# Designs tried in a protein design run: peptides against a protein of PDB entry 5VZU. Part 1

Every score and structure here is a prediction.

Target 1, 271 residues: chain A of PDB entry 5VZU
Amino acid sequence: GRTLEDIFHEHMQELILMKFIYTSQYDNCLTYRRIYLPPSRPDDLIKPGLFKGTYGSHGLEIVMLSFHGRRARGTKITGDPNIPAGQQTVEIDLRHRIQLPDLENQRNFNELSRIVLEVRERVRQEQQEGGHEAGEGRGRQGPRESQPSPAQPRAEAPSKGPDGTPGEDGGEPGDAVAAAEQPAQCGQGQPFVLPVGVSSRNEDYPRTCRMCFYGTGLIAGHGFTSPERTPGVFILFDEDRFGFVWLELKSFSLYSRVQATFRNADAPSPQ
Unless a header shows other numbers, all headers, positions and changes below count from the first letter of the chain.
Peptide ipSAE is a variant of ipSAE made for these designs: the mean of its two directions, with the distance scale d0 fixed at 1.0 Angstrom where the peptide's residues are scored. Compare it only between designs on the same protein; published cut-offs may not carry over.
The geometry check fails a fold that doesn't show the stated peptide or that is severely misdrawn somewhere.

## One batch from the design tools (peptide; made by RFdiffusion4, then SolubleMPNN)

Design b1_p21_6_s2
Fold by OpenDDE base, seed 5:
Structure b1_p21_6_s2 (fold): chain B 271 residues (1-271), chain A 21 residues (1-21)
Amino acid sequence: as target 1 above (271 residues)
Amino acid sequence: SKKIVDLSKKIEELRAKKAAA
């Protein structure tokens, strides 16, 4: 009978065959593009660069991690049958930290799901509010052709002056407690475990993480059909390792820095 | 859908078949 391993093996063979077919179809049309490493900034969560990722059943991928203010992006350097090279496989919102519970409660997928979905809803609300402020500024400067309506001499209504002293209602300014941007405490790492039912290709993942953030991952059908963003958790383990939990897919991807030194991989200085 | 979803469904179907056998 088919084992779970047989299904994984058959599916991996199918993915490899598809990758081979796609690669072979382009063998005569391979465009080589030079990849430049993103410049490092002092405020970057970790050094940007190339990471090798394991996507469970999708195999090994190369992703470029880059930072864009309070957002991080994983850009595919290697394509797969679902997501082509150059796509943003993950987008991380560094404004929305995920607080993992204790190690016992981290095993509960429903608890992680609750936490992530609550953050997803906050992100949606913030996007709706920020969308309203941008919408009101395009006010109706319709060109009112001011037809010159004739100057009717409307009369001088009189000067009544009375001096009514408005009372000093000292409305205390309600302290809008600015939600203190908790500084990114490079705190001691917390114990980390995958929730029960989250698939990892390897049980060899870091058992301690520095911090987690809300993010979205790109998913699609074969040939990049019906691309959508699914909620997930970006997990920073250390300077050279991060993970992504695909919440709806119940899968984990581990990314490790490519330690290869690339000569002349720095972006040319903007002239 | 990403192929992981299709694999997960196949795994669930296989588990269901194994539990019924």
Scores: peptide ipSAE 0.017, ipTM 0.521, DockQ to the pose 0.068
Fold by OpenDDE base, seed 3:
Structure b1_p21_6_s2 (fold): chain B 271 residues (1-271), chain A 21 residues (1-21)
Amino acid sequence: as target 1 above (271 residues)
Amino acid sequence: SKKIVDLSKKIEELRAKKAAA
């Protein structure tokens, strides 16, 4: 069995090799930029920060996860031969939850594809409708001359009518069948398995997930040629682990939190 | 340069072979 040490050595070899590619590609000119950790917000799905993962064939990558209202973003901290550092490798729509079926139907790649493509179509429709509302709203701001609406006179409040005795009509309280809100068992992760034919570099992925969301992943050829976004599924496993299913590529990337604390890595407070 | 693309591709091929072994 591969030891944790073997995995670390393989990842180190990959990092050395990536560094060699970068140094050779840029005529030994290295630009360094300071990266700040995003501030945590109470409404963030999980704590934002650095995650280590496997991206396609490229081995170990570092991604910054950050939250931006109803969107989450994975930004590459390490580049690869296809996608350079600083690119948004994944964009997650937190408005569009994916409901996974039972374990038997989760093995069916076509079922997952159906579910994801239906959500993709809804996202496209919402983008088209929102584009039309933004277009029509600009045309009708003709100057509404505020014609001063004439002060309609306050009609006098009519007088106190007499003390009609309260009839005790004992209307039986109709049994409002409280639809038992099934307690959202927020605590029990759903059983999770990859569909048949989805490749994973990490066989040891979590077998339970908390929730899933629609997202898009960035793909490109070598040298960042023909970059495009493909549909996928963001899988939240726990506070420290998430995955991304690349639907068209039939691949899975697992990301695990970098547990290292960095001194002075917090973003300066906006003064 | 072409050599770097060729090297990157060769590394990817080596990784793919190592993942299949």
Scores: peptide ipSAE 0.017, ipTM 0.514, DockQ to the pose 0.050
Fold by OpenDDE base, seed 1:
Structure b1_p21_6_s2 (fold): chain B 271 residues (1-271), chain A 21 residues (1-21)
Amino acid sequence: as target 1 above (271 residues)
Amino acid sequence: SKKIVDLSKKIEELRAKKAAA
């Protein structure tokens, strides 16, 4: 029978053939753009840079991971027939950490779906509320010409404050037992397993993760038709590896840091 | 996945275009 590897090999040959056909049809009019690596910042979750991904049968994908305050972005360096190069394949909300359940409950796809959809609803609510605050703040800068209203001398009326007796209502201080937030043991990774029915290209993924975040992944039809953002989970495994669970697609993408050092890949300092 | 099915269709379309050229 055809192995999963045989199927992937056939799809890779076909992708190479597609690339060859595209490059041959357009009179070799290739635009080369220099890619600059994002500078590292102290507050970056991991060092930004190039990551090699496996996305189902699509073979080799290169993604640039970058940090933008409380957001992380995966930008496609390699295009595919669905999503061109330069598109944000993943957008991660670093404000919305996902707590994975225990290892047994991680096998349950419906449990992961519940957790992700609850976070998605919170993100949607925050976007609606923040949209209202940004709208109200712009309205008040009407130039009120402060006409100098003349200082009328308001008179001294002396009225006596009456002796209101202090009622001794001895409200017992309810001991709000501050539930001691157990210091999240920041250092130890948690056991990780993919839910049943989530497709991975390789079963060789890290079985321990550091943290997870809510994110959205970009999907499209061929030629970037009907692009949409789908909910997912960004999984940080270590300094050099992250994953993305595409919830609606029931698929997992593993990304590993490109270990190659590039000379002169830093963006020129803004003069 | 949808992306895989789409990819196969596009390869077929491109093969058909190359055979007509």
Scores: peptide ipSAE 0.020, ipTM 0.530, DockQ to the pose 0.052; fails the geometry check
Fold by OpenDDE base, seed 4:
Structure b1_p21_6_s2 (fold): chain B 271 residues (1-271), chain A 21 residues (1-21)
Amino acid sequence: as target 1 above (271 residues)
Amino acid sequence: SKKIVDLSKKIEELRAKKAAA
């Protein structure tokens, strides 16, 4: 029987063949666009830049990771038959951290699904509420007709009233239980394993992660038909590695930093 | 995965187009 590896190799050969067919049949004027590396900010979760990933059978995918306040974005540098270059393959909400359970419960796909879908519902609610506040705030600037209501002067009087005694009510200082901000264990990695039934290209992924966040991944049919965002989990392993669990696809993509230094790749300073 | 199924279909379509050209 064909192994998953055989199917993968055949599919890679077919992708190369398909790319060859597209480049040879369409005298497609190859437009080259200069890519700039995102500027690093002190508050960036990790250094932004180019990452190489494996997305199932699509082979090598190059993604630009960038930070945009409380959001991170993976932008495709390499296109595929479904999603062209320049699209956002992943969008990460850095407001919605996912706490993974213990290793035993991490193997349960239904548990991960529950956690992710609960966060998805919160994100949906926040978007609806924020849409209402932005809508209501614009409506009530009806033209306040500046009717110049006249400055009536009324003056009166200074009445003296008396000496009310200082009641010593010794209100006990309620113990402000300082909610000990559990020091965000930003430093210690937790054990990590993929859920049973989540496909990886290989079992060679980091078995420890720093942080997880809710995110959405872009999926589409061929030729970018019916593009949709599916829920997933961004897994930060270290400064140079992250993953994305595609929940509905039951797949995992591992991304590793491109260690090549690019001269003159910095974005021009915003004028 | 949906993407694999889609890709196999597209390769078949492209093979068919290349065989008709």
Scores: peptide ipSAE 0.019, ipTM 0.525, DockQ to the pose 0.069

## One batch from the design tools (peptide; made by RFdiffusion4, then SolubleMPNN)

Design b1_p24_6_s1
Fold by OpenDDE base, seed 1:
Structure b1_p24_6_s1 (fold): chain B 271 residues (1-271), chain A 24 residues (1-24)
Amino acid sequence: as target 1 above (271 residues)
Amino acid sequence: SDFDGFLDDYRLGDGTTGQDLLAA
């Protein structure tokens, strides 16, 4: 039988050939678009910019990392046979930190899977609740055309007397014990290891991470067939490196900052 | 504003983003 290694080698050769065919076919019809680097904001988790991915048989992939309030986004600058340029390869929810267990339990894929899936269900619940509040708020602004119901004559019902003593039901305000938001421990570097059975093309990934967040990655078949979002973990290693664990694929993508200085790549200041 | 527009324009130009299902 073909080994998984044989299948991977054949698939790698096919993807290299496809990339060569695509690049060679488009060589005469390349539309160049100017890419602007996102402006850095003080609240950005790291400096936004271009990162090189070392994952998959596609060779060098370039992703733009950008920040959008409490979300981060990786946008493909290089397309591949499955997923062309310009789409969002990763979407990161900076509201939902992933707490990695100790180094021994980090090797257990099922433990990581449990943690990620619990966070996914919370995100799904919050989206359903927020969708209901947004739905109920818009439903009430139907223009009640108050048809002027004709003025039926005010029968003077007699002035019954005043004496409703307001009972001071002094409902003691139950002390809602504000669940003390555990101070976001400014992430001291935690020892990091990939779970057993998570594939990494590069064994030289950082062995310490600053923090992790819940995220989703886009996956598709060749020609962008059946695109879906799969759950994963965004791992911030340092200012210049992050990773993404694709939970369902059992794979890890390492991204490193492109150190090349681009002249005139800064976004024009909003006038 | 302009950067979100750039990301949207970049999305509209060349299609889709994700990892190869088999390259994992």
Scores: peptide ipSAE 0.020, ipTM 0.486, DockQ to the pose 0.072; fails the geometry check
Fold by OpenDDE base, seed 3:
Structure b1_p24_6_s1 (fold): chain B 271 residues (1-271), chain A 24 residues (1-24)
Amino acid sequence: as target 1 above (271 residues)
Amino acid sequence: SDFDGFLDDYRLGDGTTGQDLLAA
């Protein structure tokens, strides 16, 4: 039978060939687009910028990480045969933190799957509820024909008086214990391990993570056929490293900050 | 298997295929 190694080598050859075909078809008609780095904002989880993925057969992949309020996005700077450059490879919901169990339970893929799928269901419910509120508001501008209300008369009078007593009830101001939003503890790094059966091309992934969030990753066939979003986990390791666990594919992608400084890469200030 | 065909057809947004995942 074909070994796993044989399958991997055959697949790598196909990928290299496809990459060669795609690059060679455009040899005489290269369109260059200027890339601007997103400005850093105070509320950004980490500094936005370029991150390098090392995905074995694909070699060097570059993703731009950017923050958009309560969402983060990974945008492909390098395209591949499946997903063109400029596509959002990952979309992260920073509202939905994933709590990883202890190291023993982190090895169980079914536990991670349960946690992620529970969050996915909450995200779907929130999207449905938010869609209903937007729909109901538009209906009722029926043209109220202002029929002229006739002027009927000012009947007068009377006076009635008296009594009711001032009940004193001095309700004590219940101390609204302001639920102290526990300051987002600059989370002491949690020990991290991939679940058994999650493939990592980089065995040297960080064994400590700061935070995890729910997200979705883009997958597609060759030529961007049947593109879909699959559930996953964004793993923040540190300021310069993050990962993404592709839940359905049982894969882990590691991204490291590009340390190169780019001159004149800043976005023009909004005038 | 139907799963092998699925893994052949789909890639990660990073270019990783499901076949690469079966090989690991």
Scores: peptide ipSAE 0.025, ipTM 0.631, DockQ to the pose 0.043; fails the geometry check
Fold by OpenDDE base, seed 2:
Structure b1_p24_6_s1 (fold): chain B 271 residues (1-271), chain A 24 residues (1-24)
Amino acid sequence: as target 1 above (271 residues)
Amino acid sequence: SDFDGFLDDYRLGDGTTGQDLLAA
């Protein structure tokens, strides 16, 4: 039988061949575009910039992380056989924080799946409600001259008044102990572990995370066929590292900041 | 399974294939 090593070797050869075919198709006409680093804003979750994926079976995968109000985006700088450069590989909704359970319950994939799917449903509902408000606002300008149909005077009915005595029952004011929202300890990361059955190419991922958010990742077939967005979790570890859990694919991707200093990579200030 | 075929046909935006995920 083929060993797992044989299967892996055949697959790696196929991936190299695919990369070679795709790169060779463009060999006659290379267009170069200058990439600018996005300007950092005070409200950015972390400094925007270039991150390298550890999961690129095709070599170094580079993503640009940028912030757009309550959304973050990962844009592919490197293309692959499935997803071309310039596509948004991940979209993060910074309005929808995911709170991870304790470390014991984080091992349960079904618990993470439940939490993510509940957030996905809220996002879907908010999009539907916002779509209805935008639709109804355009339709109402028709001047319906509603003719005043006459107010018929319907009748009196009088019924009775019995005497029921006021029982004084002095219900003690139950102290509604306002569950003090424990101030999210902004400073110390929470323990983090991948759920059982989530694959990671590298077990050397951070075991502590700062915060998590709902997001979607882009998947596609070879040649960018049938592109779709799958639900996932954006995990902020620190200033230089984030992860993405692909829920449907049961996979994790780790991204690390490119530490190279780029001269003249800042976007020209809008004059 | 229908899921195995889905993993073979689709690739992650980071360049991970479903086969890469099954081999890990």
Scores: peptide ipSAE 0.023, ipTM 0.627, DockQ to the pose 0.044; fails the geometry check
Fold by OpenDDE base, seed 5:
Structure b1_p24_6_s1 (fold): chain B 271 residues (1-271), chain A 24 residues (1-24)
Amino acid sequence: as target 1 above (271 residues)
Amino acid sequence: SDFDGFLDDYRLGDGTTGQDLLAA
C-alpha cells in the first residue's frame, strides 16, 4: 500500500505541477499589482501585515492579515490551484471569542467541535435577526396613491376640560449597564495543544495561545470550483503568530509574520 | 465515484487537499 508519505509526496508533486502550469500559463500575462500594507490601528488585535503560512503541499503561502472593526481577514497574496490570490482564506469574528478548556479537554476534538458549533449557531442567529430588521423597514413605502378623498366639513365642539394634576412619576431610567466590553485583555497565555486527530503539517506550533476566536475558512476545488466557508478557530499565539483550525477538515494552519521590512509599502495617505 | 474525485479535489485555502483531510 502507499504510505501516507507516498501520498503526500505524490500530492505535493501534483500541486507543484499545477502551480507550474498556472504560472507558466500566465508567464506572458503577469500583472504586477502593488500591495499596500494596511495601516495599523490602535484597536487592532495585533499589527496587521504579511504572514507566511507553512503548509506542506502548496509550499509557501503568503496572506495579508487586516482588521475591519470586529472582524479580521486573511487575504491570500499567493494563490494556489484551488484558491486564487485576493480571496479571503480566513474571516475571523472578533465578537465571538472561543474559550479553550484545559489541556486534557483540548485534546478532545469533540469538545472543540461542540464549542465551535455552538458559536456558529449564535453567529447564524445574529445574522438572521439583523437580516429581519433590514427587511421590514423597506416594505411599507408602497406609494399610497392618495386618492383625493373629498373635503367633508366636520364640525364643532370646543370642550375645555380642566384638571391639571402633574403626576410626578419619576420613572428612574434603568441604567442599561452597557456591559462594558472588557477590552480584550491580552490575557496571560494559556497552554495550547491541538486536539487528537487534527493534522498539523508543523508539529512545532506554539504551545501557548493568548486568545481564540470563531472564524470561517475558504475551501474550494481546483479552479476555485464550489467555494465554501467552513467553520474554524483563529488562534492568536503572539504578535507574530496565529493559527487556524479547520474544524470540518481536522487541519491546522500556522501563520508567521513576514519580518522583512518593505520600503514604501505604506498605503498612500488619503489625499 | 465522481463524488470521491470531487472530495479528492477539495482543498483548503491553505493548500490542504481533500485527500489529506480524508486520510487524517
Scores: peptide ipSAE 0.022, ipTM 0.622, DockQ to the pose 0.042; fails the geometry check

Design b1_p24_6_s2
Fold by OpenDDE base, seed 2:
Structure b1_p24_6_s2 (fold): chain B 271 residues (1-271), chain A 24 residues (1-24)
Amino acid sequence: as target 1 above (271 residues)
Amino acid sequence: SDYDGFLDDYRLGDGTTGEDLLAS
């Protein structure tokens, strides 16, 4: 039988061949475009910039993280045989925070799956409701001529009587214990572990996370065939590290900030 | 399984293949 080593070696050879084909097809016509770093905004979750994926046999993979109001985007700077450069590898919805359970329940993939799918359904409902409001507002109110419908005399239903029994029942005011919104302890990260059965190429991931959000990742076949978005979890670890859990694929990708200082990489000020 | 074929045909936007996920 093929050993796991034989399968890995065959797969690595195929990846090298695909990368070679992909690079060689464009060798005669390379277009270079300058990349600018997004300007930092005070409301950005972390400083925008270049992040290196720690995943993959593909070598150096770089994404640009940028913020767009209540959305964040990871844009591929490096292309691969499946997804070309310039595509949005991840899209994060900063409106939909995911609350991870305790560390014991974080090991349960089915619990994480439930939480993510519940958020996915909320996002779909909000998109449908917002689509209906935008559709109804274009209804041309043609001037409906108000035909005066004749006033049918509604009959006087009779005034039944007075019986005044003063039942005193002193219902105690049930103290609505306002569920104290546990102050989001904004400062201390929570313990973090990957669910059992989620694959990570690197076991050296942060064991504490700050925040989690719903997101979608882009997947495709070779040559960017049948591209689709799959649900996942964006994990913010710190200022320089984030992860993405690909729910359907049961995988985890770790991204680390590129620490290189780029001269003249700032976007030109909008004149 | 139908899941194995999906993993073989689709690569993650991060370059993780289905085979890489099955080998881990």
Scores: peptide ipSAE 0.027, ipTM 0.612, DockQ to the pose 0.043; fails the geometry check
Fold by OpenDDE base, seed 1:
Structure b1_p24_6_s2 (fold): chain B 271 residues (1-271), chain A 24 residues (1-24)
Amino acid sequence: as target 1 above (271 residues)
Amino acid sequence: SDYDGFLDDYRLGDGTTGEDLLAS
């Protein structure tokens, strides 16, 4: 039978050939689009910008990381045979922080899977509830303007006197114990390890992470067939590195900031 | 398994395949 190494080698040859065919076909019809770096905002988790994927099979993979309120996005700058350039390879929900267990329990894939799937169900519930509120809000048919019935002259009923004594019903303000939002502990870096059975093309991933968030990654067949979003974990390591754990694929992708300085790559100031 | 077929047909937006993951 073919070994896994033989399959990998055949697959890598096919990917190289596909990349060569695509690059050679596009050489005659290269549309260059100017890429603007997103402006940095004070509330951004890290500086937005270009990141290089370290997963290597397609060569240089570049994503743009950007922040959109309580969401982050990784947008493909480089396309591949499955997912074209401009697609959102990852979508991160910054509302749903994932707390990783201790280092021993981080080795357990089933524990990570449980945590991620519990967050996924919460996200689905919030989407259903928000969908119902948006649905009920549209169901108010504006009041049919009832045609103004002709104003019959209402007789001047006499001015009854003013003696409404204000009853000072001193309703004690029930102390709504504001559930003290536990101060978002500025995430002290915690020890990080991939679960057993999660594959990484690069074993040289950071062994300490700052924060983790729920996210979804885009997968597709060749030619962008049957595109799906799979659950995963965004892992912030530092200002220049993040990872994504693809839960269903048992894969880890590492992204490192492109250190090249681009002149005149800043987005035009919104006029 | 149905999982193995899924890994063969679907690539990550990073170019990682199920085969690449099984070979590592």
Scores: peptide ipSAE 0.027, ipTM 0.633, DockQ to the pose 0.042
Fold by OpenDDE base, seed 4:
Structure b1_p24_6_s2 (fold): chain B 271 residues (1-271), chain A 24 residues (1-24)
Amino acid sequence: as target 1 above (271 residues)
Amino acid sequence: SDYDGFLDDYRLGDGTTGEDLLAS
């Protein structure tokens, strides 16, 4: 039978061949687009920039991480045979934090699956409700034909007098014990482990994470066929490393910041 | 399973294939 190693080797050869065919076919039609680094904002979860995927045999995968209010995006800088450059490989909803269980329960894939699917359902509900509010808001702008209602003369309503009896209703200030929202201790990392049955190409992933968020990843067939979004978990390890757990695919992708300094890579100020 | 054939045709946005995922 084919060994797993044989399958990996055949697949790697196919990927190299496909990459060669694609690069050779487009050799005469190479459109170069300048990529600008997104501007850093104080409220950004980490510094935006270029991250390298640590996919071992798949070669150099570069993703740009950028922040867009309550959303983060991973945009492919390198294309592959399935997903072209410029596609959003990951979309992160920074409103929907994933709380990982303790380290023992993190080994349980079904527990992670439950947590992610519950958040996915909340996101779908919020999208439906927000769609209804946007729909109802548009429906009421029927053309108000401003019929010029004739200016009926304002009758001078008489000055009612000043009887200012201050009723002393001493309503006891109910001690609204403001449940002190424990400031989400953004600073303390929690122990992290991949669930059993989640594949990682790199066993040397960080064993502590800062925070996790719900997200979706893009998957597609060869030539960007049947592209779809699959649920996952964005894992922030540190300032220079993040991961994505592809829930349905039971896979983990690790990304590390490109440490290269780029000259003149900043976006031109909008003049 | 219908799921196995689905994974074979799909790749992650990182270039990871369904075959790679099934092989690991």
Scores: peptide ipSAE 0.029, ipTM 0.651, DockQ to the pose 0.042
Fold by OpenDDE base, seed 5:
Formats: sequence, structure tokens, C-alpha cells
Structure b1_p24_6_s2 (fold): chain B 271 residues (1-271), chain A 24 residues (1-24)
Amino acid sequence: as target 1 above (271 residues)
Amino acid sequence: SDYDGFLDDYRLGDGTTGEDLLAS
């Protein structure tokens, strides 16, 4: 059979050829766009910025990591033959933390799959419930044409019904125990290993992770055909490294911070 | 499965095919 290395080598050749074809087709029509680094916020899980995908032989993949409230986003800075620049390669739901099992059970792909799919189902339910609340609010303002129904003179009946004592049933407002958002304790990192059967282009991934979150990754055919979002796991290793496990594709992508300092890369202050 | 054949035409944002990742 082909080795995993052979597969990656063949794909590298294909991708290089495709990147060359695409680049050469646009050689005369290069549009330069300035990219601004997102400002860091105190509540950001890590400092936002540029990360290099370490996909072995497939070349230089650059992703911008940014934070948007309870969501994180990886935006492609480099395009490829499948997914153009500016697309969101990963979207992370920071509300849905994934707890990895012990190191022995982390080797079991089916266990990871179970955990991720359970979270996926919760996210789907939350989206359906939030969609219903938004839908019901708009429906009832049909213009009631106020047909002037005639003023029938309904009679006066005076009945002085009696002195019902107000029972002071002081129903204590049940403390809705606001599920204390456990502060994202940057807990001590736990041992980390990829499940058996998850392909990694780099075996030199961090063996300790801080936190994991549910997310979705973007996949597509050549020319951005039939783009879809697949379930996965965002793995925060440290301030400068994160990974994404593509569950359905049984793949792992490692991202490392670009340590280069960019002059004047900050977004212009809103005037 | 119909699912396997669907993944064959799909690549990761890094250019890796779904087919080759599932076949490995």
C-alpha cells in the first residue's frame, strides 16, 4: 500500500502544481490587500494573531486566529486550490469545552467521536431553540385592520364581590443557580495524544494540552466546490500553539504562532 | 459507503484529501 508519507508526497506535488497554476493565472492581476492584526482583548483565550499551519509537505499555510465573544475563528490568509484566502478554515465554540479522557482512552477514536458528536448535538439543539424564539416574535404583528365593531352598550352590573383575604404565600423566588461560568481556568495542562487512526503530518505535536473546545472545520473540493463544515476539536496547547482534529477526516492540523513582529500591522483606531 | 465516496472529493483546508486520510 502507499505509505502515509507517499500520500503526503503525492498530495504535495499536486498542491504545488495547482498553486503554481493558480498563481501563474493571476500573475498579471495581483491585488494586494492589507491585513490587520486583530486587537487583543482581555477575555481572549490567547493573544490573537498569525499562525502557521504545520501540514508537513503541503507548504506554508497561514491562518489568522481571532476572537469574537464566545467564538474563535481561524481565517485563511493563504489560499489553496480547495479553500480560498479569507475563508474561515475553523470556527470554534468557546461555550462548548471538550473534556478529554485519560491518556489511555484518548487513543480510542470512538471515544473522542462520541464526545464530539454529543457536543455537536447540543450545539444543534441550541441553534434550533434560538431560531424558534426569533421566529415567534415576528409573526403576530399582522396589521389588525381595526374594523370598527359597533359600540354595543354592555350593562353596568355592580356586583361587590367579597373580601378575599390576600394569602401572603411568599413563594421564595427559586434561586436560578446561574450555572457559574467556571472561569476558564488555564488549568494545568493534561497529557495529550492523538487517537489511533488520526493522521498527523507532524508527529512532533505537543503532548500536553490546556483546553479543548468543540469546533467546525471547512472542507471543499477543488475550486471551492461543495464547501461544508465538519465537526472537530480545537486543542489549545499553549499561548503559541493550537491544533484542530478533523473528526470525519481523521486528521490533525497543528498551528504555531508566527513570531515575526509586523510594523504598522495594528488596525487603525476607529476615528 | 456513500459517505466514503463523498469524502473522496473533499479536501481539508490544507489540501489533504478526505479519501487518503480515511484510507490510511
Scores: peptide ipSAE 0.028, ipTM 0.616, DockQ to the pose 0.037; fails the geometry check

